Peptides against a protein of PDB entry 4GXB. Designs and how they scored, part 1

All scores and structures are predictions.

Target 1, 277 residues: chain A of PDB entry 4GXB
Amino acid sequence: VPTEEVSLEVLLSNGQKVLVNVLTSDQTEDVLEAVAAKLDLPDDLIGYFSLFLVREKEDGAFSFVRKLQEFELPYVSVTSLRSQEYKIVLRKSYWDSAYDDDVMENRVGLNLLYAQTVSDIERGWILVTKEQHRQLKSLQEKVSKKEFLRLAQTLRHYGYLRFDACVADFPEKDCPVVVSAGNSELSLQLRLPGQQLREGSFRVTRMRCWRVTSSVPLPSGSTSSPGRGRGEVRLELAFEYLMSKDRLQWVTITSPQAIMMSICLQSMVDELMVKKS
Structure headers, positions and changes below count from the first letter of each chain, unless a header shows other numbers.
Peptide ipSAE was made for these designs. It is ipSAE averaged over its two directions, with the distance scale d0 held at 1.0 Angstrom where the peptide's residues are scored. Compare it between designs on one protein only; published cut-offs may not apply.
A fold fails the geometry check if it doesn't show the stated peptide or something in it is severely misdrawn.

## One batch from the design tools (peptide; aimed at target 1 V204 C209)

Design b1_p8_1 (made by RFdiffusion4)
Pose (drawn by RFdiffusion4):
Structure b1_p8_1 (pose): chain A 263 residues (1-190, 198-221, 229-277), chain P 8 residues (1-8)
Amino acid sequence: VPTEEVSLEVLLSNGQKVLVNVLTSDQTEDVLEAVAAKLDLPDDLIGYFSLFLVREKEDGAFSFVRKLQEFELPYVSVTSLRSQEYKIVLRKSYWDSAYDDDVMENRVGLNLLYAQTVSDIERGWILVTKEQHRQLKSLQEKVSKKEFLRLAQTLRHYGYLRFDACVADFPEKDCPVVVSAGNSELSLQLREGSFRVTRMRCWRVTSSVPLPSGGRGEVRLELAFEYLMSKDRLQWVTITSPQAIMMSICLQSMVDELMVKKS
Amino acid sequence: ESLTFNPY
């Protein structure tokens, strides 16, 4: 891509706009640094956050497509799709909530975690009852951002990433499920199954050839993971999802974080 | 197809 200065909108998890001037040839880290500079996020906290390509739904929710890799050009990644429904999003990119402590030491870092947690509750990524949700919106007005976040860290599925509803062959073939990734596991809500990353020997992403539109082709995508169900018993679990690659990215990210910790 | 093995 010829080098040219452009304006790029990067959204926070709640949809707040962050406008940055970047080059069409800037890579992911360059764009991330420009967003951090605009938000006044310290350099030493940039590594706790990443940029994601998402599809914004009619209701404003985001369906995560992929985390942008180091070699990617974010301006090109989003513009090449030729659709205004695709957005670049900044979100925390670690899994263990112990890292929240490092981020919350800074006012901007705290504000970012607060904003995405409020959105996570609103969009049902964090699981609460109708009554609890009522209480939380109230506590939100009455408590500091820090106190609100400490409470939110104890809520069901805090720190998880939720995927569009899809199907899986667990427990039975073609079961409708909601899949979420977090806390070193995949959660399948059918009843529920919890599949620990440490019990996955490997996982595979497969795709059909592109098919005519039922002007975009369609592809059947699957994410299958080989799971140690019990001693010396491995069983494949298959998820059929247009977001199979994002799920694979989350599994790799969670495995990488476990290994970094182990080292 | 893409296959990934868990090093953990």

Design b1_p8_1_s1 (made by RFdiffusion4, then SolubleMPNN; from b1_p8_1, 5 letters changed)
Fold by OpenDDE base, seed 5:
Structure b1_p8_1_s1 (fold): chain B 277 residues (1-277), chain A 8 residues (1-8)
Amino acid sequence: as target 1 above (277 residues)
Amino acid sequence: EIVFENPL
């Protein structure tokens, strides 16, 4: 692609648009720096955020596709998809809420975390009780961003990324699940027929390995699940999990977001490695 | 197929 100056739209988690003038040849970090500059985010806080490719749903929700890699060209990455539903989103890219303390010390960082957290609550990524919701709303009305975040940090699935409903082979084959990644785990929420909502927690520290596979279902044999068009690529994330002492078991998640799930796993592992280091 | 080994 010829190097040209272009206007690139980057969204915050709440859908706020940040327009930046960049070169088509600008890499992910260059674009991130441009966004940071536009927001007046200091350089020392840039590393706490990343650019993500997402698909915006009709309801305005974001389906995370993947994190943009360092050597990618965000403008090309998003425009090459030739669909307006794809967006670039700025989001925090760490998992440990302890890092919020660094980000919250800055006004812009605080605002970013606040906007993200509000959005995550509104979208049901962060799970809240009725009473907690009331408290959060009160703090939101008062625009007490710091207090809001402090309360939010205590909430279930704070800092998690929630994926679209998908299918897993655990605890049963073809079980509908909602997967969320955060706090060094994959949370699988499921409701079996006639049962209450259940959650399975898979800690990354107990994952021996994981894999992403892509396959094209052959048209002949298996009943195409209603709604998957002929020839759609099936993505799966499988991880080998230590269920008990010396017992490894594979768990497979079938999801178009398998790549993003894998990225989350790697990111969580990387963060833990840094802490261990 | 891409396999990731967990270093933890």
Scores: peptide ipSAE 0.526, ipTM 0.960, DockQ to the pose 0.907
OpenDDE base, seeds 1, 2, 3, 4: peptide ipSAE 0.520, 0.522, 0.523, 0.521; ipTM 0.959, 0.960, 0.960, 0.959

Design b1_p8_1_s2 (made by RFdiffusion4, then SolubleMPNN; from b1_p8_1, 5 letters changed)
Fold by OpenDDE base, seed 5:
Structure b1_p8_1_s2 (fold): chain B 277 residues (1-277), chain A 8 residues (1-8)
Amino acid sequence: as target 1 above (277 residues)
Amino acid sequence: EQVFENPL
């Protein structure tokens, strides 16, 4: 692609648009710096955020596709998909809420975390009780961003990334699940017929390894469920999990977001490695 | 097939 100056739209978690003028040849970090500059985010806080490729759903929700890598050209990455549903989103890229303290010290950082957190609550990524919701709304009405975040940090699935409903082979084959990544785990929420909502927690520290596989289902003469178009690529995330002492078991998640799940796993592992060092 | 090993 020839190097040209272009206007690139980057969204915040709440859908706020940030327009930046960049070169088509600008890499992910260059674009991130441009976004930071546009927001007046200081350079020392840039590393707490990343650019993500997402698919915007009809309801305005974001389905995370992947994190943009350093070598990528965000303009090319998003435009090459030739669909307006794909967007670039700025989001915090760390998992430990302790890092919020660094970000919250800056007004812009605080605003970014606040906007993200509000959005995550509104989208049901962060789980709240009725009473907690009331408290959060009160703080939101008062625009008490710091207090809002402090309360939010205590909530279930704070800092998690929630994925679209998908299928897992755990606890049983073809089990519908909602996967969320955060706090060094994959949380699998499921409701079996006639049962209450259950959550399975898979701690990253107990995963020996994981893999992403891509397959094209063979047209088996059996009635393909009407909704899966013939020839759609099936993505799976499989991880080998230490279920008990000396007992490893593979768990497989079938999801178009398998790549993003893998990225989350790697990111959580990387963060833990930094803390261990 | 890419397998990611957990270093933890």
Scores: peptide ipSAE 0.531, ipTM 0.959, DockQ to the pose 0.853
OpenDDE base, seeds 1, 2, 3, 4: peptide ipSAE 0.525, 0.526, 0.529, 0.529; ipTM 0.958, 0.959, 0.959, 0.959

Design b1_p8_1_s3 (made by RFdiffusion4, then SolubleMPNN; from b1_p8_1, 5 letters changed)
Fold by OpenDDE base, seed 4:
Structure b1_p8_1_s3 (fold): chain B 277 residues (1-277), chain A 8 residues (1-8)
Amino acid sequence: as target 1 above (277 residues)
Amino acid sequence: EQVFYNPL
């Protein structure tokens, strides 16, 4: 690809647009630095954020596709998809809320975390009670960003990424689930017919391994589920989980976001490894 | 197929 200067749009979690002038040949870090500079984010805080490829839904929600890798060219990565639905999003890329303390020390960092957190709450990624929501709203009205974040940090699924509804083979085959990644776990929320909402927690520390598979469904003469066109690639995330002492079991999630889920797992593992060393 | 092993 010829090196050209281009304007690249990078979105914040709340949909705020950040326009940066970059080269088509700029790698992910170069673009990230450009975004940081545009936002006046200090260099020492850049590492707390990453660029993600997302698909913007009709309602404006983001379906995370994957994290952009270091060697990638963000401009090419997003434009090659030839769909305006795909966007580049800046988001924090650590899991331990303790790192928020470092980021919050800076005004820009604080603003980024605040905007992300507000968005995550609004989108239902962070789970709140009615009372908590009232408290958060009050803090938001006061524009007390630090206090808002401190309260948010205590909330269920703070710092999680929520995925689109998908299917798992646990606890039953073809079980509709909502997966969220955070706090060194995959949380699977499900509701079986006639049952209450259930949540399964799969801690990464109990995962022996995981895999991502891609398959093309054979044209089975059976009525394809009405929504997926014949020939769509099926992605699966499978992980081998220590259910009990000396009992490993595979759990398989069928999701177009399987890659992103895997990236989250790896990222959580990496962060834990850093802490362990 | 890509398999990731957990070093933890």
Scores: peptide ipSAE 0.571, ipTM 0.965, DockQ to the pose 0.902
OpenDDE base, seeds 1, 2, 3, 5: peptide ipSAE 0.565, 0.566, 0.567, 0.570; ipTM 0.965, 0.965, 0.965, 0.965

Design b1_p8_1_s4 (made by RFdiffusion4, then SolubleMPNN; from b1_p8_1, 5 letters changed)
Fold by OpenDDE base, seed 3:
Structure b1_p8_1_s4 (fold): chain B 277 residues (1-277), chain A 8 residues (1-8)
Amino acid sequence: as target 1 above (277 residues)
Amino acid sequence: EVVFRNPL
C-alpha cells in the first residue's frame, strides 16, 4: 500500500469519535500515540491503553474481535474488512484495578476510565444491584468521576470484558453461555431450563493450556441455524482445566470471539507474570 | 490450531 496521509476514526468505549491524521503505513503504536496526543493523554499513560478491532452491533454495542498487534497497520486492518460495522476502539488494556490509581491521577486518564466504566455498566458488562445502580446514577449526576470509579471498582465484573452469547460444552454439551474475562478468570454465565442463573469460574492459574481452532463446517444437511451462513468459519477456544487434583478436563467454547478470548487469557497471564517477577 | 502453554 502506498504511504499516504489519511484520516482515521478511533472510538472511545462510549462511542465518542476521535479523528486522527496518520499515515497508512503507521503501525499500531503510532496510531495510539496520535490518539493520545489528540486527547492530551500524557505519554506515560499511553501504555495503559490499547487499540481494539470491534464490530459495532445494531444497538451500538461493541463486539470485540481482537486487539491490534504492534506490527499491524490499523488503517489497513480496519479498511480491509470493507464493512462500516468494524471500528477501532481505544480501551484500557490492564486487568488489575490497582493500575486505575495511576491513570486516575491525570484528568484525561480519569475521563477515559469514567467513560469506559459508564459504558460497561450501561451495557451490562458490570453487574449492579438496584441500590448500586441508584448510587452510581447519583454520582454520575454530580459528575463525581473519582467517587464513581471507586464505587465501580467494588462491583461484580468490574474490569471484565463481556462477550456475545455463545455456546460451550460445559457443564453440558451445546450449553448457551455468556463468557466474561477478567480478574484472572473466564466467567461462564448460564441458565439451564428451569434453573437459576449459574456462574462457572475458570481461573487462569488452573489452566494448563488453551488453543484456538478454526474450522469450516461441512455443508451437512437441512438445519442451517439462521445466523450461521453456510460455509462460515467456526472458531473455538478450548482450554485444559485442572478440575481437581490430577484431573484435567478440556472445556470448549464455540464463539466468533474465540480469538479475543485467547488474547484476554494471554494478557491476564502476562500481567500475572509481571507481578510475580 | 494454535496452542498456548500457561507458564503459571
Scores: peptide ipSAE 0.547, ipTM 0.963, DockQ to the pose 0.906
OpenDDE base, seeds 1, 2, 4, 5: peptide ipSAE 0.544, 0.545, 0.546, 0.547; ipTM 0.962, 0.963, 0.963, 0.963

Design b1_p8_2 (made by RFdiffusion4)
Pose (drawn by RFdiffusion4):
Structure b1_p8_2 (pose): chain A 263 residues (1-190, 198-221, 229-277), chain P 8 residues (1-8)
Amino acid sequence: VPTEEVSLEVLLSNGQKVLVNVLTSDQTEDVLEAVAAKLDLPDDLIGYFSLFLVREKEDGAFSFVRKLQEFELPYVSVTSLRSQEYKIVLRKSYWDSAYDDDVMENRVGLNLLYAQTVSDIERGWILVTKEQHRQLKSLQEKVSKKEFLRLAQTLRHYGYLRFDACVADFPEKDCPVVVSAGNSELSLQLREGSFRVTRMRCWRVTSSVPLPSGGRGEVRLELAFEYLMSKDRLQWVTITSPQAIMMSICLQSMVDELMVKKS
Amino acid sequence: ESLTYNPY
């Protein structure tokens, strides 16, 4: 891509706009640094956040497509799709909530965690009852951002990434499920199954050839993971999802974080 | 197809 200065909108998890001037040839880290500079996020906290490509739904929710890799050009990644429904999003990119402590030591870092947690509750990524949700919106007005976040850290599925509803062959073939990734596991809500990353020997991403539109081709995508169901018993679990690649990226990210910790 | 083995 010829080098040229352009304006790029990067959204926070709640949809707040962050406008940055970047080059068409800037890579992911360059764009991330420009966003951090605009938000006044310290350099030493940039590594706790990442940029994601998402599809914004009609109701404003985001369906995560992929985390942008180091070699990617974010301006090109989003513009090449030729659709205004696709957005670049900044979101925390670690899994263990112990890292929230490092981020919350800074006012901007705290503000970012607070904003995405509020959105996570509003969009049902964090699981609460109708009554609890009512209480939380109230506590939100009455408590500091820090106090609100400490409470949110104890809520079901805090720190998880939720995927569009899809199907899996667990427990039975073609079961409708909601899949979420977090806390070193995949959660399948059918009843529920919890599949620990440490019990996955491997996972595979498969795709059909592109098919005519039922001007965009369609592809059947699957994410299958080989799971140690019991001693010396491995069983494949298959998820059929247009977000199979994002799920694979989350599994790799969670495995990588476990290994960094182990080291 | 893409296959990834878990190093953990």

Design b1_p8_2_s1 (made by RFdiffusion4, then SolubleMPNN; from b1_p8_2, 4 letters changed)
Fold by OpenDDE base, seed 4:
Structure b1_p8_2_s1 (fold): chain B 277 residues (1-277), chain A 8 residues (1-8)
Amino acid sequence: as target 1 above (277 residues)
Amino acid sequence: EEVFYNPL
């Protein structure tokens, strides 16, 4: 691809647009630095954020596709998909809320975390009670960003990424689930017919391994589920989990976001490894 | 197929 200067749009979690002038040949870090510069984010805080490829839904929600890798060219990565639905999003890329302290020390960092957190709450990624929501709203009205974040940090699924509804083979085959990644776990929320909402927690520390697979469904003469066109690639994330002492079991999630889930797992593992060393 | 082993 010829090197050209281009305007690239990078979105914040709340949909705020950041326009940066970059080269088509600029790698992920170059673009990230450009975004940071545009936002006046200090260099020492750049590492707390990453660029993600997302698909914007009709309602404006983001379906995370994957994290952009270091060697990628963000402009090419997003434009090659030839769909306006795909966007590049800036988001924090650490899991331990303790790192928020470093980011919050800076005004821009604070603003980024605040905007992300507000968005995550609004989208239901962070789970709040009615009372908590009232408290958060009050803090938001006061524009007390630090206090807002401190309260948010205590909330269920703070710092999680929530995925689109998908299917798992646990606890039953073809079980509809909502997966969230955070706090060194995959949380699977499910509601079986006639049952209450259940949540399964799969801690990464109990995962022996995981894999991502892609398959093309054979044209089975059976009525394909009405929504998936014949021939769509099916992605699966499978992980081998220590259910009990000396008992490993595979759990498989069928999701177009399987790659992103795997990236989250790896990222959580990496962060834990850093802490362990 | 890519398999990732957990070093933890």
Scores: peptide ipSAE 0.553, ipTM 0.963, DockQ to the pose 0.900
OpenDDE base, seeds 1, 2, 3, 5: peptide ipSAE 0.546, 0.548, 0.548, 0.551; ipTM 0.961, 0.962, 0.962, 0.962

Design b1_p8_2_s2 (made by RFdiffusion4, then SolubleMPNN; from b1_p8_2, 4 letters changed)
Fold by OpenDDE base, seed 4:
Structure b1_p8_2_s2 (fold): chain B 277 residues (1-277), chain A 8 residues (1-8)
Amino acid sequence: as target 1 above (277 residues)
Amino acid sequence: EQVFYNPL
């Protein structure tokens, strides 16, 4: 690809647009630095954020596709998809809320975390009670960003990424689930017919391994589920989980976001490894 | 197929 200067749009979690002038040949870090500079984010805080490829839904929600890798060219990565639905999003890329303390020390960092957190709450990624929501709203009205974040940090699924509804083979085959990644776990929320909402927690520390598979469904003469066109690639995330002492079991999630889920797992593992060393 | 092993 010829090196050209281009304007690249990078979105914040709340949909705020950040326009940066970059080269088509700029790698992910170069673009990230450009975004940081545009936002006046200090260099020492850049590492707390990453660029993600997302698909913007009709309602404006983001379906995370994957994290952009270091060697990638963000401009090419997003434009090659030839769909305006795909966007580049800046988001924090650590899991331990303790790192928020470092980021919050800076005004820009604080603003980024605040905007992300507000968005995550609004989108239902962070789970709140009615009372908590009232408290958060009050803090938001006061524009007390630090206090808002401190309260948010205590909330269920703070710092999680929520995925689109998908299917798992646990606890039953073809079980509709909502997966969220955070706090060194995959949380699977499900509701079986006639049952209450259930949540399964799969801690990464109990995962022996995981895999991502891609398959093309054979044209089975059976009525394809009405929504997926014949020939769509099926992605699966499978992980081998220590259910009990000396009992490993595979759990398989069928999701177009399987890659992103895997990236989250790896990222959580990496962060834990850093802490362990 | 890509398999990731957990070093933890």
Scores: peptide ipSAE 0.571, ipTM 0.965, DockQ to the pose 0.903
OpenDDE base, seeds 1, 2, 3, 5: peptide ipSAE 0.565, 0.566, 0.567, 0.570; ipTM 0.965, 0.965, 0.965, 0.965

Design b1_p8_2_s3 (made by RFdiffusion4, then SolubleMPNN; from b1_p8_2, 6 letters changed)
Fold by OpenDDE base, seed 5:
Structure b1_p8_2_s3 (fold): chain B 277 residues (1-277), chain A 8 residues (1-8)
Amino acid sequence: as target 1 above (277 residues)
Amino acid sequence: TQVFVNPL
C-alpha cells in the first residue's frame, strides 16, 4: 500500500468515534499514539490500552476478532477486510483492576474507563443485580465516575471480555456456552436443557497449554453444525486443564473468536508473569 | 496448529 495520509476512525467501547489523521504506513503503536493525542491521554497511560479489530453486529455490539499486533498497519488491517462491519476499537488492555487506580488518576483515563464500564454493563458483560443496577444508575445520573467505577469493580465479571455464544465439549459434547475472559480465567456460562444457568471457571494458572486450530468441514460430514454455511472455516480453542491432582483434560471451544480467546489467555498469562517476576 | 505453553 502506498504511503499516504488518511483519516482513520477508531471507536471507543461506547461507539464514540475518534477520527485521527495517520499514514497508511503507521503501525499499531503509531495509531494508538495518535488516538491518545486526540483524546489528550498522557503518554504514560497509553500502555494501558490497545487497539482491537472488531466486527460490529447488527445490534451495534462488538464481536472482538483480535488485538492488533505491533507490526500491523491498522488502516490496512481494517480496510483489507472490505467490509464496513469491521472496526478498530480502543479498549483497556489489562486485567487486574488494580491498574484502574493508575488510569483513574487522569481525567481522560477516568473517562475512558467509565465509558467502557457503562458499555460493558449495558451489554451484559458485567453482571449486575437489580439493586446494583439501581445504584449504578444513581451514580451515573450524578455523573460520579469514580464512585461508579469503584462500585463496578466489585461486580461479577468486571473487566471481562464477553464473547458471542458458541459451543464447547464441556461439560457435555456440543454444549452451548457463553465464554468470558477475565480475572485470569475463562468463564463458561451454560444452560443445559431443563437446568439452571451454570458457570464453569477455568483458571489460566491451571491450563498447561492451549492451541487454536482451523479446519474446513467436509461437505459430506453429517455433523453440519446448524447455521454454518458450507465450506466455512471452523476455529477451535483447546486447552489442557488440570481438573484435579495429576488429572489433565482437554477442553475444546468451537468459536469464530477462538483467536481472540487465545489472545486473551496469552495476555492474562503475560500479566501474571509480570506480577510473578 | 500452534500450541501455547503456559509458563505459570
Scores: peptide ipSAE 0.532, ipTM 0.961, DockQ to the pose 0.893
OpenDDE base, seeds 1, 2, 3, 4: peptide ipSAE 0.527, 0.528, 0.528, 0.527; ipTM 0.961, 0.961, 0.961, 0.961

Design b1_p8_2_s4 (made by RFdiffusion4, then SolubleMPNN; from b1_p8_2, 5 letters changed)
Fold by OpenDDE base, seed 5:
Structure b1_p8_2_s4 (fold): chain B 277 residues (1-277), chain A 8 residues (1-8)
Amino acid sequence: as target 1 above (277 residues)
Amino acid sequence: MEVFYNPL
């Protein structure tokens, strides 16, 4: 692609649009810097955020596809998909809420975290009780961003990424689950027929390894899922988990977001490695 | 097939 100046739209978690003028040849970091400059985010805070490729759903929710890599050209990455559903989103890219303290010290950083957190609550990524919701709404009405975030940091699944409903082979085959990644874990929420909502927690520290696989279903297989067209690629994330002492078991999640889940695992591992150093 | 090993 010839190097040309283009206008690129980058969305915040709340759907706010940030328009930046970049080159088609600008890499992910260049675009991120342009977005930061447009927002007046200081350079020392840029590293707390990343650009993500997402698919915008009809309801305006974001299905995270993947994190844009350093070598990628965001303009090319999004436009090559030839669908308006795909967007680039700016989001915080760390897991430990302790890093919020660094970001919140800056007005722009505070605003970004606030907007993201409000959106995550509204989308049900962060789980709230009725009382907590009331408190959050009160703080939101007062525009008490710091207090809002401090309360939010105590909430279940704060800082998690929630994935689209998918299927896992745990606790049983073809179990419908909602996966969330955060706090160095994969949380699998499931509701079995006639049962209450259950959550399985898979800590990354107990994962020996993981893999992403791609398969094409054989045309003769009665894939009973009505919505998958013949020949659609099936993505799976499988991880080997230490269930008990000296007992490893594979858990497999079937999801179009398997790549993003793998990226989250790697990111959580990387962050923990940094903390150990 | 790429397998990611956890160094933790």
Scores: peptide ipSAE 0.486, ipTM 0.950, DockQ to the pose 0.845
OpenDDE base, seeds 1, 2, 3, 4: peptide ipSAE 0.482, 0.484, 0.485, 0.482; ipTM 0.949, 0.950, 0.950, 0.949

Design b1_p8_3 (made by RFdiffusion4)
Pose (drawn by RFdiffusion4):
Structure b1_p8_3 (pose): chain A 263 residues (1-190, 198-221, 229-277), chain P 8 residues (1-8)
Amino acid sequence: VPTEEVSLEVLLSNGQKVLVNVLTSDQTEDVLEAVAAKLDLPDDLIGYFSLFLVREKEDGAFSFVRKLQEFELPYVSVTSLRSQEYKIVLRKSYWDSAYDDDVMENRVGLNLLYAQTVSDIERGWILVTKEQHRQLKSLQEKVSKKEFLRLAQTLRHYGYLRFDACVADFPEKDCPVVVSAGNSELSLQLREGSFRVTRMRCWRVTSSVPLPSGGRGEVRLELAFEYLMSKDRLQWVTITSPQAIMMSICLQSMVDELMVKKS
Amino acid sequence: SLTHNPAF
């Protein structure tokens, strides 16, 4: 791509706009640093956040497509799709909530975690009852951002990433499920199954050839993971999802974080 | 694409 200065909108998890001037040839880290500079996020906290490509739904919710890799050009990644529904999003990119402590030591870092947690509750990524949700919106007005986040860290599925509804062959073939990734596991809500990353020997992403539109082709995508169900018993679990690659990225990210910790 | 888990 010829080098040229352009304006790029990067959204926070709640849809707030962050406008940055970047080059068409800038890579992911360059764009991330420009976003951090605009937000006044310290350099030493940039590594706790990443940029994601998402599809914004009609209701404003985001369906995560992929985390942008180091070699990617974010302006090209989003513009090449030729659709205004696709956005670049900044979100925390770690899994263990112990790292929230490092981020919350800074006002901007705290503000970012607060904003995405409020959005996570509003969009049902964090699981609360109708009554609890009512209480939370109230506590939100009455408590500091820090206090609100400390409470939110104890809520069901805090720190998880939720995927569009899809199907899986667990427990039975073609079961409708909601899959979420977090806390070193995949959660399948059918009843529920919890599949620990440490019990996955490997996982595989497969795709059909592109098919004519039922002007975009369609592809059937699957994410299958080989799971240690019990001693010396491995069983494949298959999820059929257009977001199979994002699920695979989350599994790799969670495995990588476990290994960094182990080291 | 197949990925093997080192944390397995």

Design b1_p8_3_s1 (made by RFdiffusion4, then SolubleMPNN; from b1_p8_3, 5 letters changed)
Fold by OpenDDE base, seed 3:
Structure b1_p8_3_s1 (fold): chain B 277 residues (1-277), chain A 8 residues (1-8)
Amino acid sequence: as target 1 above (277 residues)
Amino acid sequence: MVFENPVF
């Protein structure tokens, strides 16, 4: 692609549009710096955020595809997909809520965390009771962003990334699940017929290894799940988990977001390693 | 590709 000046749209978690003038040859960090400058986010806080490639759903929700890597050209990465459904989103890029304290010291950082958290609650990524929801709404009406975040930090799945409904082979084969990544774990939520909501927690520190695989299903004449076209690539995330003392078991998640799940696992591992150093 | 977990 020839080097040209272009207007690039970057979205916040709530769908707010940030338009930046960049070069088609600008790398991920260059675009991130341009977004930060547009928002008046200080340079020392840029590292707390990343750019993500997402697919916008019909309901306006974002399905996270992957984190943009340092060597990528965001303009090329999004436009090469030749679909307007794909967007670039700015989101915080850490897991430990303790880092919120650094970001919240700045007005712009505070606003970004607030907007993201409001969106995550509205989308059901953060789990709230009726009473908690009432308290959050009251704080939102008062525009008490710091107090809102402090309450939100105590809520279930605060800081998690929630994935689209998918399938796992745990606890049984072909179980419909909702996967969320955060707090150094993968949470698998499932509701079996006639049963209450169940959650399986898979701590990263109990995963020996993981892998992402891509396969093309052979045209088997049987159960085409409605919506998978013949010949669609099947992505799977598999991890080997320490279920009990000296018992390792593979768990496999079938999801178009398997790559993003793997990126989350690596990111959580990296953050844990930094804390141990 | 298999990723080995260093924090295992």
Scores: peptide ipSAE 0.552, ipTM 0.964, DockQ to the pose 0.923
OpenDDE base, seeds 1, 2, 4, 5: peptide ipSAE 0.548, 0.550, 0.549, 0.552; ipTM 0.963, 0.963, 0.963, 0.964

